# Peptides against a protein of PDB entry 6DSZ, part 5

Target 1, 361 residues: chain A of PDB entry 6DSZ
Amino acid sequence: NYVVTAQKPTAVNGCVTGHFTSAEDLNLLIAKNTRLEIYVVTAEGLRPVKEVGMYGKIAVMELFRPKGESKDLLFILTAKYNACILEYKQSGESIDIITRAHGNVQDRIGRPSETGIIGIIDPECRMIGLRLYDGLFKVIPLDRDNKELKAFNIRLEELHVIDVKFLYGCQAPTICFVYQDPQGRHVKTYEVSLREKEFNKGPWKQENVEAEASMVIAVPEPFGGAIIIGQESITYHNGDKYLAIAPPIIKQSTIVCHNRVDPNGSRYLLGDMEGRLFMLLLEKEEQMDGTVTLKDLRVELLGETSIAECLTYLDNGVVFVGSRLGDSQLVKLNVDSNEQGSYVVAMETFTNLGPIVDMCV

## One batch from the design tools (peptide; made by RFdiffusion4, then SolubleMPNN)

Design b1_p8_3_s1 (from b1_p8_3, 5 letters changed)
Fold by OpenDDE base, seed 1:
Structure b1_p8_3_s1 (fold): chain B 361 residues (1-361), chain A 8 residues (1-8)
Amino acid sequence: as target 1 above (361 residues)
Amino acid sequence: MSSLPLPK
């Protein structure tokens, strides 16, 4: 019996950075189809800690830290709508990944959205939001004692949501989303009432954004608000401040992923369909009253990498480039460019063997 | 690889 050791999947479809193993450890978590890989980020590179098999393709993977938790918890949603909240536990040399909560969030009725599954977590950890089906927003309330993930749906009037995030600094959980109607693409906000299980009017909206607006980035305080990324433009809005840029360099290829570098939202990595890596910079202006406002947006080309499916900044200018189509990479961002004008140096490359066709033999 | 007990 040749046990054909089924080659482990190598294509990356998600990555996140946080403090999952401990409060002090910096972790990189990588989703490769049904496999979760957990690393500790060290001065010497990535140290493998644990690999976990999931009962389905990972569709959403997000770290979050509820009030009173010493380290991050992991939310996972599979493509078959199995949801779980995972916790890392170590006792001496024994490492365990425990399921704190689980549930199936599939609806009996609904058209799966064409833009796929979107999962988001409120920054204050009040709820998880899911866009699974057109015209529905699913809410999972986060309760510490809840072992069963219970969800309810709120009807969205906007049937064609492109992307959605929770905003920072909101008294109530507030979503910001790009949607399409017959008049074009628009940005809208809603407050989410857990009590009434309905949407209330959000703080702002922006009608008639760029026709190819595809991504929402929620910006933390002190700036607040959101960044909207299109094919030709990048816009910022927080209700009071609006700013748009249209750098010609982003027109060459579609931006497909992003990651926040600074905790205060001053810098973001952007990756396009050609493997170009950009830095988006938010320039601050300090007002006389000590308030911080957005002065300007700037985009800089850093260099070229593998085509990113996901990006995550680790530490010390090191970035993990998770690739589905090519080799994943650890890259170093330098202050000074090389002879070719690149600020990116490949540190490590992880060979992608392509889609292992799961031949169920 | 540890498999998590997820409901099918």
Scores: peptide ipSAE 0.015, ipTM 0.557, DockQ to the pose 0.016
Fold by OpenDDE base, seed 4:
Formats: structure tokens, C-alpha cells, sequence
Structure b1_p8_3_s1 (fold): chain B 361 residues (1-361), chain A 8 residues (1-8)
């Protein structure tokens, strides 16, 4: 009986940072196929706290803090449509990951979307949104006492959604999404009515965005609105203000991931298919009435890393680069460039052993 | 490694 100890997966397919273990701890959570790794970020580096096996490939992993919670909860959706909300509990040396709520959100009817599973959480924690199937948006209402994740579908007229996010600062939960039709790619918004289980008209739309517009970033207050990332352009829209840039440097390789650095949305990390790391900067203008508006967008090349599947800013200029194709890294962002003009220094590298081929021998 | 009981 050769117990082939299945090698632990090393390819990273998701990462998130927040306060999961306590209100005070900064955590890094890493998804490696069916495995969740939980770290505490310390001055000395990453301290491992817990590893959790999931009954399926992790497709969505998001931290969120409902009103009245002292620390973040974790939403996970698997590729087999098993959803759960997890809480970290520690009692002395005993660490437990408890399931606050769970459910299966698979539909019997629908075409699975070619762009895969998208899961998003409303910034005010009113609902979870899921794009699982073409022409459907699934809503999971967030209720504190609900141990069973109940979902309903709203029909989307837009069959080919590329990316979707919830916007910040909206009275009702509002989604912003890029979609494709025969005329090109467009951005649209919808309000989500939990009561009526329907979409209402959102605050704005932008028709005829860049043909390769692929990502939506929801921008926090005071700016609000969204950033749309394409192959050639980066655009901002909040209903009142539109701004677009087309920096030549981003045309060399497709941007594939992003992460917010500042809580106010002033800076974002961008990673491309060549492993280049960029900073997107939002320059503010303070108006005479005290309102803050976007003055300009700027992109700076920071350096090169492993090809990122996901990025997360930790603290003190430290970034985790989660890689599926290469080695994951902890990197330091420096104020001054090195002799090669790079602001990026590798601190730690995590070897990727490649795909676990389930060879049933 | 703790296994979370996800409902089958």
C-alpha cells in the first residue's frame, strides 16, 4: 500500500489580506487549489497559523466585515458551487475555523460563463453577488442569523459579462460591469433590489469602452465610481467625472490582476502577463466646497516579479505576489530605485512545483 | 490540516 502522500498544491490561485484571526492581526490568506493557508503578517515575515482543506477548488475568496463584527469573516465559493462563510476562533492554543453559514448555489439551468466564476461582496455587506452563468446574476443576502445561504437569481440582459464589482457609497447595492455585445464592450450599472429581487437602473453607463476592457475596480470614497482597465487604456468614471489615460507602457503586455494599496483608493498595484508590476495613482483635487475629485491618473513601472495571478499589499511596502505559473513572492517596494531602475526587491520566494497531476496509477 | 465540512 504505497500511500502516495499527495504533494500539497503550490500554485496560487487567490490571495486576500485583512483582519481574520483578530481585529489587531494583519493576515494573509492564500488559496492553493483546495487548500487555504492563513498567515499572520509580522515584522519578521509571514507566520503560519492554520491550513484548511476545502472540499473543492477555491474559486472565490473574499474577506468582509459585517456591521457589529470585530474582525473579518471569509466568504469562499468552490468551483462546484459550494459556498460558505467562515469565522476564525481561537481559545488558547486551540484554533478552529467555524462555518457561520453554508449552501450550494448551483443552478440546474444555465450555461456556465466562459470567463469563469465571479464573486463579489457589497462594501456595506448587504449581499454577495455571483456571476456563475450567462444571463444570470445570483444574489446571496447577508443576514447575521442565517446559517443557510439562500440565493436567488436576477436575469441579466447582458449575456457576456467580462467583469463585475459592487460600487462604494451607494444607497442601494449597485453593481458596475463590463459586458460585450455585437457593437463592442460597454460599462453599465444596476441597482440590486433585495425586496423586489430585480435590477433597477443604475446611476450611470458608458457605452463603447475599449474593445479589450477586461477589469473593473470599484473605487472607495471620496472618489467613488470605477476604474476600467483595458489593453491600451485605463479609464475612470463615477457618473459625474470621466477620465482616460493610454500610457504606452501598458500596451506591451496585458494587465491581469490588481490590488488596492490605500484604503481611500489613491493607489493600486497592477500586474501584467510578463510579471511587470505597476502602480496606478489617482491624483486628488480638493474643491472649494471640500469635495475631493479625481484630477489625474498616472501609471508608474515599479519593477518585475513572478507572473501574478493575484496581488495583495500587506503593510510597509510589502506585497505578496501570488503566482500560478511561477514562484510566489514576498516583495518590498522601495522609495528609491536600484541600479537597474527597479523599486522592487524580492524578500522571499515560494517554490511552485507545478500542477498536481492526479495520476491515478 | 483541518477539513471544513462543506455540505456534499
Amino acid sequence: as target 1 above (361 residues)
Amino acid sequence: MSSLPLPK
Scores: peptide ipSAE 0.015, ipTM 0.561, DockQ to the pose 0.016
Fold by OpenDDE base, seed 3:
Structure b1_p8_3_s1 (fold): chain B 361 residues (1-361), chain A 8 residues (1-8)
Amino acid sequence: as target 1 above (361 residues)
Amino acid sequence: MSSLPLPK
């Protein structure tokens, strides 16, 4: 009897930080193919709380807090288009992950997008947006009492969307996206009408951005707007202000992931294909009227890690580096550099055993 | 907890 110890997946394909177990607990959630791992972040390190098996590969994993919830809820979408909203409940020693809502969001018609599944949540928790198919934007309204996730499609004229986010501080839910056409790459915005189930004209657009523009970061208030990351440039736009930088250091390797460090969007971690870790800094200028505007953008090299598939800042300068190609890491960011000029110190390394071939026996 | 001042 060979006890085939079913190797647990070790390659990380997503990670998020928030308050999922309670309002006070800081959690790290890690997606490893079909497995969700839940940790509490402590001064001593990561404390495991629960592992959850999903009915498919996790494609989207996002924490969100609807108005009147004491803690975050978890949205998951699988590669087979099964959507759910999960809640953590603990009663004494009994721990349950409860499905508050679920649904299948697969369409009978449409071309699956070559850039894969994108899932985003409106910062005001009005809706979930999904880019699953070319020329379609799927909307899931967020209603508190709905156990069945219902969705509708809005036609998108832009067939080749590269990345999309919801913007902050918008009266109506507003998306910002990078798309490609025969003339190049462009940035556009749309307002999403839940009532009319259509797009309205967004607040701004930017035609002819960098040819390799690949990521959109929505910036929270007081700055608002979005950051667009390319191969050679990083740009900021909010409708009123445009700013671009082209730091030579980012040309060496493609930036592939990002994570917000500060709640106000003053700092972001960036990871590239060589495992370099950067800090993107938004320098503020306070106006005489009390308004805050972006003064400048700066990029600093922090050091080297495993090649990140995802990054998440925890607390106290600790970062989780989720890797698909290498070992995942807990790293500490220091104020002072070491003798090699690195601000990064590895605290813990999680061995990646590579792709588990699911031999379905 | 105060976020460590990352390098400015």
Scores: peptide ipSAE 0.025, ipTM 0.638, DockQ to the pose 0.665; fails the geometry check
Fold by OpenDDE base, seed 2:
Structure b1_p8_3_s1 (fold): chain B 361 residues (1-361), chain A 8 residues (1-8)
Amino acid sequence: as target 1 above (361 residues)
Amino acid sequence: MSSLPLPK
């Protein structure tokens, strides 16, 4: 009897940062297949708080703070379409992860999207949006007292959605998405009516974006709008302002993940398939009326890390690099480059033991 | 969260 001691998964498939354990604590949450690891970020490094076994592979993991909550709640969706909202509770030394709400959001009819599961939360916490199936956008209304996550579908005319986000600063929940049709890739926006359970026309669209446009970043106020990341270009659009850059350095490898550094959306980390770490900078122009507009976009190479599946800016220039293919890292970003021109210094490395090959014997 | 200075 070979007791295969099931080794704990080490490959990271998601990470998020927020205030989950308390209003004051900065947390790093790491998804490793079916496992959730919760850390407190301290001056001394990552302090482990709790590890939680989930009921399936984590496909979506997002922190959000509904109105009147003192700390963030955690939304998790599994690859088997089990959804939950989790709350951290501590009573003395006793730590409990409480399920505030749960549900299964699987549809009996629908083609699972080839680009996988996308889950997004409205910045004002009005709803969760899910792209699970082609031609459908699933909405989970966020209501405080509902222990049962109820969802409905809105039909999406755009069958091949590449990426989708909720925009900031919108009166109604508004999605921005990249989609592909026979004419190429495009960006479109829709307002989501919870009442009517339909899409309304969004504030803007951009037809014929870069053919390899793959990611949407929703930009907070005061800029608003979205960044669209392609293979060759990075574009910004907010309905009034359009700006595109094509820095040659990003053509060398596909950007695969991003994370916002500044709360105002002035800087983003970008990671590519070669493990290069970039800073995307939004240069502001202050108008005479006090309005802030985007003047320019810049991309700067910071250095090299493990190939990021996910990036999370923590604090004080510390970044967690969650890696699926390599070792995860804590890295420090420096103001000045080293002799090799790198701004990145590895602080800690977390060994990835690779996929547990399920030897089906 | 402390903001890093912009790279020079």
Scores: peptide ipSAE 0.012, ipTM 0.633, DockQ to the pose 0.887

Design b1_p8_3_s2 (from b1_p8_3, 5 letters changed)
Fold by OpenDDE base, seed 3:
Structure b1_p8_3_s2 (fold): chain B 361 residues (1-361), chain A 8 residues (1-8)
Amino acid sequence: as target 1 above (361 residues)
Amino acid sequence: MSLLPLPK
């Protein structure tokens, strides 16, 4: 009896950091196709806690903390449109991952978007937004006692959305998105009315952005607004302030992922298609009235890693580099460069054995 | 190996 030990998936397609196991624990959660791996981040490294099999490929994985929760909850959407909200429970040595809510959010009619599934959570935990189909924005209201995830669609006039995020500091849930039309790429905002189930006019728009604008980063308070990442440029806009940079170093390869380092949004990691790791810095200016404004944007090359599918800052300058094409890594960011001018040191490497073809025998 | 503190 050859126990063909079914090779576990090793390619990483998502990662998130938060407080999932407890309020005090720092966790790394890794999505590997249908598998979710949960770690506690310790001074000694990653301690495995639990592995969970999902009924489908994980397409969206986001941590969020509703008002009155002591720890983060996990939203998962699969490639077959099964949605769930998961909670970690531990009672002594007994570990359970409970489903607080679930639902299927598939539509009977719609063209699946070519840029794939996008799932986002409002920073105030009022709703989940889903871009699944062209010309539709799906909303899942977040209600505390709802075991059944119910969704509704809002018609989106912009048929070709590239990326979308919820903004911070908005009275109503507000989305910011990059879209393409025959005239080029543009940025627009909409307020989302849960009551009326419609879009209202958002606070700002920017027509004719860079032709290759591909990512939106929502910036937390005190800055607010959004960062738009292109092939040649990085732009900031918050409705009152616009700032753009075009550092030559980012033209060499396409930026494909990002992660916030500081809770206040002053630093972001950026990864490109060559495995280069960058720091994006938001330079602060304090006004005499105590208001904080963006003074400048700066990009610094930190070093080289495996080609990141996802990045997540852990703590103390340690970063998890989730790779689909290469080996995943734990890397250390240093203050001083090495003899080669790199600020990045590999701490641990996780071998990627490539795509497991599920040969169902 | 100690996760070296980045200075805040």
Scores: peptide ipSAE 0.017, ipTM 0.613, DockQ to the pose 0.179; fails the geometry check
Fold by OpenDDE base, seed 2:
Structure b1_p8_3_s2 (fold): chain B 361 residues (1-361), chain A 8 residues (1-8)
Amino acid sequence: as target 1 above (361 residues)
Amino acid sequence: MSLLPLPK
């Protein structure tokens, strides 16, 4: 019996940062196929805390903090539609990952979306939203006492959703999404009624956005609204303010991932298919009434990294670059450029051994 | 904190 010790997966499929182990600890969580790696971010680097085997490929991994929780909980959805909410629990030296809630959210009827699984969490932790199938938006209400994740579907008229997020600062949970129809790509918003299990008209829409608009970034208060990233343009809209930029530098390669740097949404990291790392900056204008509005958008090239599948800003200008195609990296962002004009310095590199071909023999 | 300044 050759126990072929199956090599551990090294390709990163997702990463998130938050306070999962405690309220005080900064964590990096890395999804590598069926494996979840949990680190504490320290002055000395990444300290491994726990590795968890999941019953399936991780498709969604999001941290969230319900009202009255001291630390973040972890939502995971697998590619086989197994959903769970996980909690880190430490009792002395004993470390357990507890399943607070679980469920299977697979539908018997539906066309799986070609763009894959999208999972999002309402910023106020009222619900989880899932785009699993064309023409359906699945809602999981978040209830603390519910150990069974129950979901319902709302029909979407828009059959081809490209990306979707929950907006910030909305009285009701509100989604913003890019969709495609025969006329092009568009942005629309819907309010989600948990009570009526339906969509209501959202606060705004933008018809005929850039043809290659691919990502929605929900912007926190005070700005609110969303950023729409395309191949040629980056646009901001919040219902009242619209702003668009078309920096030539982003046309060279498709932006494929993003991560918020500042809690107030003033800066975002952007990664493209060539491994270029950008900073997107939101310039604020403070009005005489104390309102904050968006004055301008700017994109700056920071440098080059491995091709990011996911980006996570940690702290002190340190960024984790999760790569599926190449080696993952810890990089430092500097204020001053090096001799090559790069603001990025590699601190650590994590070798990617490539896709584990699960040869099911 | 990010080492990169916000635009002035």
Scores: peptide ipSAE 0.018, ipTM 0.610, DockQ to the pose 0.420
Fold by OpenDDE base, seed 4:
Structure b1_p8_3_s2 (fold): chain B 361 residues (1-361), chain A 8 residues (1-8)
Amino acid sequence: as target 1 above (361 residues)
Amino acid sequence: MSLLPLPK
């Protein structure tokens, strides 16, 4: 019996940055199928800390910090609907990844959505939202004392949700989503009532967005609202202000991933299907009353990388490019362009050996 | 390469 030691997966299907190991450590967490890799970001590069095997393919991976926690917790959902909240604990040289809570969130009835699993966390850590099935939004209330993740469903009238996020700065947990109906694609908001287990009317909606609108970015305060990314356009809406741009450069290839650079939401990285890396910039205008409003949106081409499945800004202009189709990279963003007009320099490349074909021999 | 900013 040759136990072919299955090669470790190399294709990246998710990445997140935060403070998971401690309040002071900057971490990069990488999902590679069933494997979670945890790194500390150092001046010298990525220091590996721990690898964790998961009971299934990682479908959602998000860091969040509940009130009173000194460091981030990790939410994971697998493709088989196993959910957990993980905490990093270190005692001397002993490193443990503790399950704070777990549960299976699979429904007996429902059509799995064609656009796959979406998992989102309320910025105020009141709940986790899951779009698993058409016409259902699953809510996991976040409670410190619950070792068992309990969920309930709210019915969505909108059957074809494309993307969904929680908004920032909302008194009640509020989702913003792109959906498709026979008339086109639209954006809607709902408030989520934990008490009544229903949706209430959200603060705003935008009917008839771009036909290929595919991504929602929730923008933190002071701007608030959301960015909607399409094939031809990028739009901003916060209920009071609407702004749209249609930069010709984004029409060449579909934007497929994004990551926030600045904590205040002034800059975002965008990656397309050709491996082009862009910066989306939000220009602020300060009003006489001290309120900050969006003045303009602009997109700048930074350079080329591997085709990103996920992007995460680390620090000091360093970006991790997680690739499923190609080699993952650490890249440096420079202030000045090179002779080719690129602001991107590859620092490290992580070889992707391709899909593990489980040949059951 | 250092993850630190290049000295200006």
Scores: peptide ipSAE 0.017, ipTM 0.588, DockQ to the pose 0.114
Fold by OpenDDE base, seed 1:
Structure b1_p8_3_s2 (fold): chain B 361 residues (1-361), chain A 8 residues (1-8)
Amino acid sequence: as target 1 above (361 residues)
Amino acid sequence: MSLLPLPK
């Protein structure tokens, strides 16, 4: 019996940063097909803590902290619609990943969306939202004692959702989404009623955004609102403030991923299909009443990396570049550019051996 | 000049 040690997958499908192992530890979690890798971020680099095999390809991986939890929980959805909430437990040297809740969220009827699976969590941890099928938004209420992930569907009138996020600072859970109709692409908001299991009118909408608008970024307080990323433009809207930029440098290649650097939403990393790394900056203006408003948006080219499938800022200007097509990297952002004008220095490279075709013989 | 103060 040759146990062909199936080569471990090396292509990265997702990454998240948070406090999963403890309240004090900074963690990097990496999804590689069916494998979850957990690291602690240290001054010396990434320390491996645990690897977990999942019963399916990871499609969604998000950290969240319900009220009264000391550390983050992990939501995972697989490509076969198996959902779970995971908790890290350590007792001395014994490390366990505990399933707090699980369920299958597959529908018997529905067209799988062309843009794939989208999973989002309300910032106040009231619900998980899933866009799995056209014309449906699935809601999983987050209840502390619920070991079974129960979901319900709300019908979306907008059949072609491109991207969706929950907004920050909303009394009710509120989604913001880009959708396409025969007239073009648009942005809309809905409040989600858990009680009535329906959508209510959201705080704002923006009709006729850029034709290639592809990503929504929810901006935390004090700014609030959302950023919409297109091929040619970046726009901000919060209901009261609208601002758009069209920096020529982003037209050269499509932005495909983003990650928030600052907790207050003042900076975001952007990665494009050529492996260029950008910083998006939100410039603040403090009003006489102490309110903070958006003054301007800027984009700066930092340098080049592997083509990012996902980005996550760690700490001290260190960024993890998760790559599906190339080698994943730890990179350092510097204040000063090198001789080539790059602010990016590779610290560590993780070899991608390509798609392991699991020939199950 | 990158005006980005990296968090110290």
Scores: peptide ipSAE 0.018, ipTM 0.609, DockQ to the pose 0.189

